Peptides against a protein of PDB entry 8YVU. Designs and how they scored, part 38

Target 1, 39 residues: chain A of PDB entry 8YVU
Amino acid sequence: PQLCYILDAILFLYGIVLTLLYCRLKIQVRKAAITSYEK
Target 2, 160 residues: chain B of PDB entry 8YVU
Amino acid sequence: TWLTVLKKEQEFLGVTQILTAMICLCFGTVVCSVLDISHIEGDIFSSFKAGYPFWGAIFFSISGMLSIISERRNATYLVRGSLGANTASSIAGGTGITILIINLKKSLAYIHIHSCQKFFETKCFMASFSTEIVVMMLFLTILGLGSAVSLTICGAGEEL

## One batch from the design tools (peptide; aimed at target 1 Y5, target 2 C26)

Design b2_p19_5_s4 (made by RFdiffusion4, then SolubleMPNN; from b2_p19_5, 13 letters changed)
Fold by OpenDDE base, seed 1:
Structure b2_p19_5_s4 (fold): chain B 39 residues (1-39), chain C 160 residues (1-160), chain D 39 residues (1-39), chain A 19 residues (1-19)
Amino acid sequence: as target 1 above (39 residues)
Amino acid sequence: as target 2 above (160 residues)
Amino acid sequence: as target 1 above (39 residues)
Amino acid sequence: DEALLLLLYVFDLFFKLFQ
């Protein structure tokens, strides 16, 4: 039971970090697309 | 190409593989230190009895290390060595998954047979604990296999 | 305890999906950067 | 590259934790 909760915490943290990275990367892709459209 | 992407992530995959191996080794060491697996009734810890956390961790560690070294040195002989090690690690990972699935089935069967209503019963506790550890090891093994296969594909692409 | 295992499975799946999406986005950013460099 | 560095840093922290 304790191991399950530890795993949940690790996976939750990993999910948050990946979500933040994904959001940053998505913003970069959008900025790159806008810059390419203006050229 | 997708091969170019895998090449750029090769070091990352190698590091991930080493980490996975280390976690598996830690779990194996903890279980072996806390529990006398030889005296546990049934095949609840069959994966541990087979020594998978140990030899699997060694294979994954070697594969990951060779992958990192191969990427850093960019030498042809290291690429071949990494490819061989990653192939071996992929085979080991597949075998590990098979062993873990068998262990999981046995653990679940044990829980069903004993109708484990009380968690505090020693046999039910051990079966539940085994199930939890095996599930964790299965996830880690899948992650390790994914990294090893990715590295193998990357290495094979470099040889072509 | 059962909820913990379900949560682990969901978080694990979410982590895999996010990793794949992150890889796809990273490839898109790289392709966009290459296309921008060739112009 | 930054993500890789961060991962390596996390690994280093993990190694230091287990030493």
Scores: peptide ipSAE 0.489, ipTM 0.791, DockQ to the pose 0.081
OpenDDE base, seeds 2, 3, 4, 5: peptide ipSAE 0.477, 0.487, 0.494, 0.480; ipTM 0.782, 0.781, 0.795, 0.788; seeds 3, 4 fail the geometry check

Design b2_p19_6 (made by RFdiffusion4; failed a check: the pose's geometry)
Pose (drawn by RFdiffusion4):
Structure b2_p19_6 (pose): chain A 39 residues (1-39), chain B 160 residues (1-160), chain C 29 residues (1-29), chain P 19 residues (1-19)
Amino acid sequence: as target 1 above (39 residues)
Amino acid sequence: as target 2 above (160 residues)
Amino acid sequence: CYILDAILFLYGIVLTLLYCRLKIQVRKA
Amino acid sequence: HVIRTILFAIVYLVLIVFL
């Protein structure tokens, strides 16, 4: 009954999860590009 | 096979360390700049007053930088420094967790007894704001400390 | 406030959709 | 409330900049 930031609290978790998943994907793709471009 | 997986998956832990260090500065500066932290009737601030946002800001940052540079450049003396920085960050996080837990204990002791019936917007909006902020910081610090301990136990993997 | 929260509430949907698309594309690669 | 919205806007801005 006192909403706004209570609903906005889980959005910070959503931001953290996405900002970490993108970093893990970028690092993984960079490693895959390095391993595939060597030969 | 845990050691190989932890070794090959290393610099993301430095990414989340440096994300914690970077996001700790914003909170710390805003909270310490918007209003004085020594004239609170309920003495709500028990973590920002102890320097915790500025105690592990350029502390987690250096551990994340060393861990990131470790796979980028395999320096002779950088490997030794990375383990020390990881274990010092593990100790700092261990302390931060308990100080943040006693900050939650005091904030709940303030809001719990006759200070404010039901939710906020009666007399102590700052008390609920500080409680939510510290809970978010505690969760983020748990996330950071789990990766710092994982990197500390991955880095040695050998005698000395 | 509430509407401001709603405007950034669907940004996550599109961001996760593009993230899944990138994943499937990289899997194909 | 305003200070809290500003803080959250800064936090989401820092996350976007970091990404």

Design b2_p19_6_s1 (made by RFdiffusion4, then SolubleMPNN; from b2_p19_6, 15 letters changed)
Fold by OpenDDE base, seed 3:
Structure b2_p19_6_s1 (fold): chain B 39 residues (1-39), chain C 160 residues (1-160), chain D 39 residues (1-39), chain A 19 residues (1-19)
Amino acid sequence: as target 1 above (39 residues)
Amino acid sequence: as target 2 above (160 residues)
Amino acid sequence: as target 1 above (39 residues)
Amino acid sequence: LDFYIQLFQLLLQLLLDFM
């Protein structure tokens, strides 16, 4: 039971980090698309 | 630059792989310290008896380290070495998953047979604890395998 | 305790989905960069 | 234990460098 909560915490942290990285990557893709459109 | 993004992602995957390896080692060490696995009857801790937390963690650690070093130095020989290590780590991860699934099935079967309603019974407690640890190790192994496979694909793409 | 295991399953699934989306986004960034280099 | 602590610290540093 306690290990389950620890796993939840780790998975939650992993999910947050991945979400942040995904958001950053999405912003980069958008910037690249805008730069390509201006050329 | 796409190369910079790819490099960062490869490094991240390598770090994730090393982290997974460390967690596996920590769990292995904790289990070995708390429980005398050698004296436990049955196959409840078969994955631990096989030494999976140790060798699996070593493979993932080596793969992750080689990946990071390869990305930092941009040397062709290191890229090939990293690819080989990642492939080996992927195979090790797959084997580990198989062992953990077998262990999980045995642990669940044991719990079911003994109708473990009383958590405080030593055998039921050990079986439940084993099941929880095996599940955690399984998740970590899947994450490690995912990172190793991703790194392998990236490395293969650089060689083509 | 049962809720913890359910949460683990949900978080695990979320992690897998995010990883797949991240990979797809990465591929898109790669394609955009290649297209920009060829121009 | 010291080895694990050092390895954990190294890993944490790598994660911080990645961010």
Scores: peptide ipSAE 0.514, ipTM 0.808, DockQ to the pose 0.087
OpenDDE base, seeds 1, 2, 4, 5: peptide ipSAE 0.504, 0.485, 0.503, 0.506; ipTM 0.802, 0.788, 0.808, 0.809

Design b2_p19_6_s2 (made by RFdiffusion4, then SolubleMPNN; from b2_p19_6, 15 letters changed)
Fold by OpenDDE base, seed 3:
Structure b2_p19_6_s2 (fold): chain B 39 residues (1-39), chain C 160 residues (1-160), chain D 39 residues (1-39), chain A 19 residues (1-19)
Amino acid sequence: as target 1 above (39 residues)
Amino acid sequence: as target 2 above (160 residues)
Amino acid sequence: as target 1 above (39 residues)
Amino acid sequence: LDVYLDLFLKLLQLLLDFM
């Protein structure tokens, strides 16, 4: 049971990090699209 | 276009928020149906007594729905409404996290005080069950908050 | 204890889905960058 | 409970459609 809670914490942290990275990547894609439209 | 992809992602976040809300409601209703929280001694179910699974789920659900509707209709007034709803949901999520953390601390303290070696003892079982449910709700609330914040940032970016 | 394992499964699945989405988005960013370079 | 279950299933289906 203790290992399960530790795993939950790790997976949760991983999920948060991936979400943040995904958001950052999405913002980069948006910026690239805007720059391409202005050219 | 990239805008279409972004809209799909925002809709996905909105759906995720609604789903999180529904799961929270389901847990709230199940716990309320199975356990008579009013007769449980202590603050093990303080989050449930505060009604967080219900009002928190409602706020997240409304925020998610408004976000989806705003993205689909592309109306300026809906964008502002969605931004407001997402902000409110973010605040609600933060409050919910705080309540759940407090509940978790109380439940853990209860388990330690009663030296719950036997899982099948009624009090220890209830405390353990409460702890598990609170942890699950905490994770769901954080996911909901993440989605609401993401939608808020997206909405703010569209207004600029 | 069983609820913990269920949560682990959900979080694990969520992590996999996010990873796949991130990979897709990264590929799209790369394609957009290549297209912008060819113009 | 049935209403919640149906709503949950609809939301799950919607989520799957977005994936």
Scores: peptide ipSAE 0.517, ipTM 0.808, DockQ to the pose 0.104
OpenDDE base, seeds 1, 2, 4, 5: peptide ipSAE 0.506, 0.485, 0.501, 0.505; ipTM 0.807, 0.794, 0.809, 0.811

Design b2_p19_6_s3 (made by RFdiffusion4, then SolubleMPNN; from b2_p19_6, 14 letters changed)
Fold by OpenDDE base, seed 3:
Structure b2_p19_6_s3 (fold): chain B 39 residues (1-39), chain C 160 residues (1-160), chain D 39 residues (1-39), chain A 19 residues (1-19)
Amino acid sequence: as target 1 above (39 residues)
Amino acid sequence: as target 2 above (160 residues)
Amino acid sequence: as target 1 above (39 residues)
Amino acid sequence: LDIYIELFLKLLELLKKFM
């Protein structure tokens, strides 16, 4: 049971990090699209 | 192409929010069906007594549905409505997290005080079960809050 | 303990889905960057 | 319970459309 909770914590942290990275990547894509439209 | 990608992502976040709401509601209904929370002494199920799984699920479901509808119809009034609903769901999620943390602390304190080495004792079993459910609900609430906040930011960006 | 394993399964699945989405988004960003460089 | 299952299935179908 303790190992399960540790795994939950790791997976949860991984999910948060991936979500943040995904958001950052999405923002970068948006910025690139805006820059391409202004040219 | 970018607008379509963003729209798909917003819809995905809305679906995720609805899913989170449904899971929260399912957990709430299962706990209410299996356990008579009204007869349980102590604050082990304080989050359930407060009805959080129900009202939280409703708020997240409404927010998610409004977000999906707003994205599909691209109407200005729906965008504002979705933004308002997502903001409300974010506040509700934050409140839910607070309630769940308080419940978790009480449950853990109960387990420590009673030295629950024997899992088969009814009180210890209930406290352990409550702790597990509260942790699950906490994670789901955090996921729901994350989706609601993301949708709120997207909606605010469109107004701006 | 069973609930912990269920949570692990859900979080794991979520992590896989996010990873796939992130990879797809990263590929799209790369394609957009290449197209912008050719103009 | 049946309503919840149906709603869950609908949600899974929606999720599959996004993948």
Scores: peptide ipSAE 0.484, ipTM 0.805, DockQ to the pose 0.102
OpenDDE base, seeds 1, 2, 4, 5: peptide ipSAE 0.484, 0.468, 0.484, 0.476; ipTM 0.810, 0.802, 0.809, 0.809

Design b2_p19_6_s4 (made by RFdiffusion4, then SolubleMPNN; from b2_p19_6, 15 letters changed)
Fold by OpenDDE base, seed 3:
Structure b2_p19_6_s4 (fold): chain B 39 residues (1-39), chain C 160 residues (1-160), chain D 39 residues (1-39), chain A 19 residues (1-19)
Amino acid sequence: as target 1 above (39 residues)
Amino acid sequence: as target 2 above (160 residues)
Amino acid sequence: as target 1 above (39 residues)
Amino acid sequence: LELYISLFLKLLNLLRNFM
């Protein structure tokens, strides 16, 4: 049971990190698209 | 193509927010139906007594729906409305997290004070169950907040 | 304890889905960069 | 309960449309 809560914490942290990385990647894609349109 | 992808991502975030809201409502209703919270001694279910699963879920649902509608119709007034709703949902999520943390602390304190070694004792069972539900609600609220904030940032970016 | 395992399952699924989406987005970024370089 | 079930079904359909 205690291991389950630890796993929850790890998975939760992983989810947050992935969400942040995904957001960053999405912003990069947007910037690249804008730059390509201005050329 | 990229705009379409971005719209899909926003819609996905909106759906995630609605899903989180629905899960919160489900947990709230199940707990309220199974447990007579009004007769439970202590503040173990303080978050439920405050009605957080209900109003929080409503805010997240409205925010998610407005976000999806705004993205689909691409109307300026809807974008502003969605931004406002997402901001409100973000604030509500933050408040909910605070309430849940307080509830969690009280529940943990209760478990420690009563030395709940016997899970089958009614009070210890209720405290443990409350703790588990509160933790789940906390995680869901954080997910909802993350989605609402993401949608808010996307909406703000479209207005600029 | 059972709720903890359910939460683990949900978080795990969420993590997998996010990872797949991230991979897809990363591939798209790479394709966009290649196309921009060829222009 | 019926309202919740209906909302849940709507949400599932929405999720399915996103996939």
Scores: peptide ipSAE 0.493, ipTM 0.811, DockQ to the pose 0.088
OpenDDE base, seeds 1, 2, 4, 5: peptide ipSAE 0.481, 0.471, 0.488, 0.486; ipTM 0.799, 0.791, 0.813, 0.814

Design b2_p19_7 (made by RFdiffusion4; failed a check: the pose's geometry)
Pose (drawn by RFdiffusion4):
Structure b2_p19_7 (pose): chain A 39 residues (1-39), chain B 160 residues (1-160), chain C 29 residues (1-29), chain P 19 residues (1-19)
Amino acid sequence: as target 1 above (39 residues)
Amino acid sequence: as target 2 above (160 residues)
Amino acid sequence: CYILDAILFLYGIVLTLLYCRLKIQVRKA
Amino acid sequence: SSVRTILFAIVYVVLIVFL
């Protein structure tokens, strides 16, 4: 009954999860590009 | 096979360490700049007053930088420094967790007994704001400490 | 406030959809 | 309440900048 930031609290978790998943994907793709471009 | 997986998956732990160090400065500067932290009737601030946002800000940052540079450049003396920075960050997080827990204990002791019936917006909006902020910081610090301890136990993997 | 929260509430849907598309595309690669 | 909204906006900007 006192909403706004209570609903906005889980959005910060949503932001953290996405900002970490994108970093993991970028590092993984960079490693895959390095391993595939060597030969 | 846990050592190989932890070794090959290393610099993301530095990414999340440096994300914790970077997001700790914003909170710390805003909280310590918007209002004085020594004239609170409920003495709510028990973590920002102890320097915790500025105690592990350029502390986690150096461990994350060393961990990132370790796979980028395999320096002779950088490997030794990376383990020390990781274990010092593990200790700093261990302390931060218990100081943040006693901050939650005091904030709940303030809001719990006759200070404010039901939710906030009666007399102590700052008390609920500080409680939510410290809970978010505690969760983020737990996330950072788990990766710092995982990197500390991955980095040695050998005698000395 | 509430509507401001709603405007950035669907940004996550599109961001996760593009993230899944990138994942499927990289899997194909 | 305005300070709380500003803080959350700064945090979301910092997360976007980091990404």

Design b2_p19_7_s1 (made by RFdiffusion4, then SolubleMPNN; from b2_p19_7, 15 letters changed)
Fold by OpenDDE base, seed 3:
Structure b2_p19_7_s1 (fold): chain B 39 residues (1-39), chain C 160 residues (1-160), chain D 39 residues (1-39), chain A 19 residues (1-19)
Amino acid sequence: as target 1 above (39 residues)
Amino acid sequence: as target 2 above (160 residues)
Amino acid sequence: as target 1 above (39 residues)
Amino acid sequence: LDFYLELFLKLLELLLKFM
């Protein structure tokens, strides 16, 4: 049962990190799309 | 810019792989230190008896390190080496998953057969603990495999 | 304890989905970069 | 254990740099 909570914490942290990376990537895609449209 | 992004992503995947490897080693070490697996009856810790946390962690660590080095250096031979290492780590991860699933099934079967309602019974406690550890190791192995496969695909794309 | 296992399953699924989405975004960024280079 | 902990911390720091 204690290990379950540890796993939850690890998975939660992983989820947060992936979400942040996803957001950054999405912003980059948007910037690239804008620059492509201006050309 | 895209090459820089890709390199950054590959490095991130490599770091994730190394981290997964380290966690696997830590769990393996903790289990081996707390429990005398050799004297435990049954196949509850079969994955640990097979040494999976150790060799699997080594494979993932090597793969991750090679991936990071390959991304930092522009040498073609390092790219091939990284691809080979990532492929090997992917195979190792798949094998590890198989071993862990088998262990999990045996552990669950043991718990079911002995009707482990009393958590404080030594055998039931050990089986439950094994199940928890195996599940955690399984998740980590899946994450490691995902990173290794991703790196392999990236490396293969660079060679083509 | 049962909630912990359920949470683990949800977080695990979330992690898989985010990984897939991240891969898709990465592919899109790559395609956008290639098209920008060919122009 | 200390070696593993230090290595883990280094890896965590490296991971945080990518965030």
Scores: peptide ipSAE 0.511, ipTM 0.806, DockQ to the pose 0.105
OpenDDE base, seeds 1, 2, 4, 5: peptide ipSAE 0.503, 0.483, 0.504, 0.506; ipTM 0.804, 0.787, 0.807, 0.808

Design b2_p19_7_s2 (made by RFdiffusion4, then SolubleMPNN; from b2_p19_7, 14 letters changed)
Fold by OpenDDE base, seed 1:
Structure b2_p19_7_s2 (fold): chain B 39 residues (1-39), chain C 160 residues (1-160), chain D 39 residues (1-39), chain A 19 residues (1-19)
Amino acid sequence: as target 1 above (39 residues)
Amino acid sequence: as target 2 above (160 residues)
Amino acid sequence: as target 1 above (39 residues)
Amino acid sequence: LELYIRLFLELLRLLLEFL
């Protein structure tokens, strides 16, 4: 049971980190698209 | 092409938010159906007494739906509405997290005070179950908040 | 204990989905960068 | 409950279509 809760915490942290990375990457893609449209 | 990919991502985030809301509602309804919270002594289910699973899920579902509709119709007024709804959902999510943390602390304190080594005692079982449900609700709320914030940032980026 | 395992399964699935989306987005960014460099 | 299950299944189907 304790291992399950630890796993939940690790997976939760991983999910948050991936969400942040995904957001950053999405922002980068949007910036690249805007700069491409202005050329 | 890139705009269509971004649209798919926004729709996915909206769907994720709606799904999170639905799961929260399901947990809320199951807990309310199985447990008579009104007869439970103490503040173990304070978040449920406050109706958080209900209003929180409604806010997340509305925000997700508005985000999807806004993306599909590509109307300026809907984009603003979605941004507003996502902001409101983010605030609601933050408030919900705070309430859930307080509830979790109370539940843990209850377990500690009663030295619940015997899982088969009704009070200890209820406290443990409450703690598990609150933890699940907390995770779902954080996921919902993450999606709402992501959608808010995306919507704000479209308005600049 | 059962709820913990259910949560683990949901978080694991979420993590996999986010990883796949991140990989797709990363590939798209790379393709966009390559096409921009060839111009 | 059945309505909730149907709604959940529809949302799951929608999610799967985006994958």
Scores: peptide ipSAE 0.505, ipTM 0.821, DockQ to the pose 0.101
OpenDDE base, seeds 2, 3, 4, 5: peptide ipSAE 0.485, 0.501, 0.498, 0.505; ipTM 0.797, 0.804, 0.819, 0.818

Design b2_p19_7_s3 (made by RFdiffusion4, then SolubleMPNN; from b2_p19_7, 14 letters changed)
Fold by OpenDDE base, seed 4:
Structure b2_p19_7_s3 (fold): chain B 39 residues (1-39), chain C 160 residues (1-160), chain D 39 residues (1-39), chain A 19 residues (1-19)
Amino acid sequence: as target 1 above (39 residues)
Amino acid sequence: as target 2 above (160 residues)
Amino acid sequence: as target 1 above (39 residues)
Amino acid sequence: TSLYVQLFLLLLDLLLSFM
């Protein structure tokens, strides 16, 4: 059970980091799409 | 452009393989340091008895390193070597998953047979711990296999 | 303890899905960048 | 992409430091 909670914490942190990265990429895609449309 | 994309992805996948290998090795080392697996009755640690954390870690580490080196040097002979290593790592990963699944089934069966309601019983604790470690190792092995297969596909695509 | 394992499985699946989505987004950003460079 | 690789390498280094 303790190992499970540690794993949960690691996976949760990983999920948060991935979510932040995903959001940053999504913003980049949107910026790239806008720049492509202005052209 | 596509090649540069694949190159960056290969490096990432290679690093992921190395990381997975290191984590597997760490878990193997921790389990071996805390528990004398050879003296444990039953097949609760069958994956560890088979030495999977060690040889699997070696295969994934070698595959990852070769992938990174191949990507950095962009030499045809290194690409072929990386492809071979990734293929071997993929096979090793598949075998490891099979071993881990068998171990998991045995561990779960052990928990069910002994009606492990009391967590403080040494046998039940060991079986639970084994199950947890095996599940973690299974996830890591799946990640490693995914990386190795991806690298194999990328390498095969470069040879064609 | 059972809830912890379920949470681990969910978080792991979430991590895989996010990784796949991240890869897809990355490919889209790259395609957008290539299209912008050809113009 | 480079930042992600660097972050991954940093995490790898961190993991190696714990070993």
Scores: peptide ipSAE 0.485, ipTM 0.790, DockQ to the pose 0.055
OpenDDE base, seeds 1, 2, 3, 5: peptide ipSAE 0.482, 0.475, 0.478, 0.484; ipTM 0.785, 0.783, 0.783, 0.786; seeds 2, 3 fail the geometry check

Design b2_p19_7_s4 (made by RFdiffusion4, then SolubleMPNN; from b2_p19_7, 14 letters changed)
Fold by OpenDDE base, seed 3:
Structure b2_p19_7_s4 (fold): chain B 39 residues (1-39), chain C 160 residues (1-160), chain D 39 residues (1-39), chain A 19 residues (1-19)
Amino acid sequence: as target 1 above (39 residues)
Amino acid sequence: as target 2 above (160 residues)
Amino acid sequence: as target 1 above (39 residues)
Amino acid sequence: LDVYLELFLKLLELLLSFM
């Protein structure tokens, strides 16, 4: 049971990190699209 | 093409927010139906007594729906409305997290005070169950907050 | 205890889905970068 | 409960459609 809670915390942290990375990547894609449109 | 992809992602975030809200509402409803919270000693279910699963779910649902509608209709007035709703939902989510953390601390304290070695004892079972539900709701609330914040940032970017 | 395992399963699934989406987005960024270089 | 379940299932289906 204690291991389950630890796993929850790790998976939760992983989910947050992935969400942030996904957001950053999305912003990069947007910037690239804007730059390509201005050329 | 990229705008359509981003729009689809915003809709996905909105759906995720609505889903999170629905799960929170379901948990709230189930707990209220199975347990008589009013007769439970202590503040083990303080988050439920505060009604967070209900009002929080409503705020997140409205925010998610407005976000989806705003993205689909692409109207300026809806974008502003969605931004406002997402901001309100973000604040509500933060408040909910605070309430849930307080509830979690109280539940854990209760478990420690009663030296709950036997899981099947009524008080210990209730405290453990409350702790588990609160943890689940906390995770869901954080996910909801993340989606609301993401949608807020997207909406703010469209207004600039 | 059972709820903890259910949460683990949900978080694990969410993590997998986010990872797949991130990979897809990364591939799209790479394709966009290649296309912009050819122009 | 049944209404909630149906709504939840619809939302899950919608979420899956975006994946």
Scores: peptide ipSAE 0.511, ipTM 0.806, DockQ to the pose 0.106
OpenDDE base, seeds 1, 2, 4, 5: peptide ipSAE 0.509, 0.474, 0.502, 0.500; ipTM 0.811, 0.786, 0.808, 0.805

Design b2_p19_8 (made by RFdiffusion4)
Pose (drawn by RFdiffusion4):
Structure b2_p19_8 (pose): chain A 39 residues (1-39), chain B 160 residues (1-160), chain C 29 residues (1-29), chain P 19 residues (1-19)
Amino acid sequence: as target 1 above (39 residues)
Amino acid sequence: as target 2 above (160 residues)
Amino acid sequence: CYILDAILFLYGIVLTLLYCRLKIQVRKA
Amino acid sequence: SLATILFAIVYLVLIVFTL
């Protein structure tokens, strides 16, 4: 009954999860590009 | 096979360490700049007053930088420094967790007994704001400490 | 406030959709 | 008002970090 930031609290978790998943994907793709471009 | 997986997956731990160090400065500067932290009737601030946002800000940052540079550049003396910075960050997080837990204990002791019936917006909005902020910081610090301990136990993997 | 939260509430849907598309595309690669 | 300012700064820092 006292909403706004209570619903806005889980959005910070949503932001953290996405901003870590993108970093993991970028590092993984960079490693895959390095391993595939060597030969 | 745990050691190989932890070794090959290393610099993301440094990414989440440096994300923790970077996001700790913003909270710490805003909270310590908006209002004085020594004239609170409920003495709610028991973590920002102890320097915790500025105690592990350029502390987690250096451990994340060393861990990132470790795979980028295999320096002779950088491997030794990376383990020390990881274990010092593990100790700093261990302390931060308990200080943040006693900050939650005091904030709940303030808001629990006759200070404010039901939710906030009666007399102590700052108390609920500080409680929510410290809870978010505790969760983020747990996330950071778990990766710092995982990197500490992955980095040795050998005698000395 | 509430509407401001709603404007950034769907940004996550599109961001996760593009993230899944990138994943499927990289899997194909 | 203070909570909106803080969360706007935090969300901005997360967006900048992902770039």

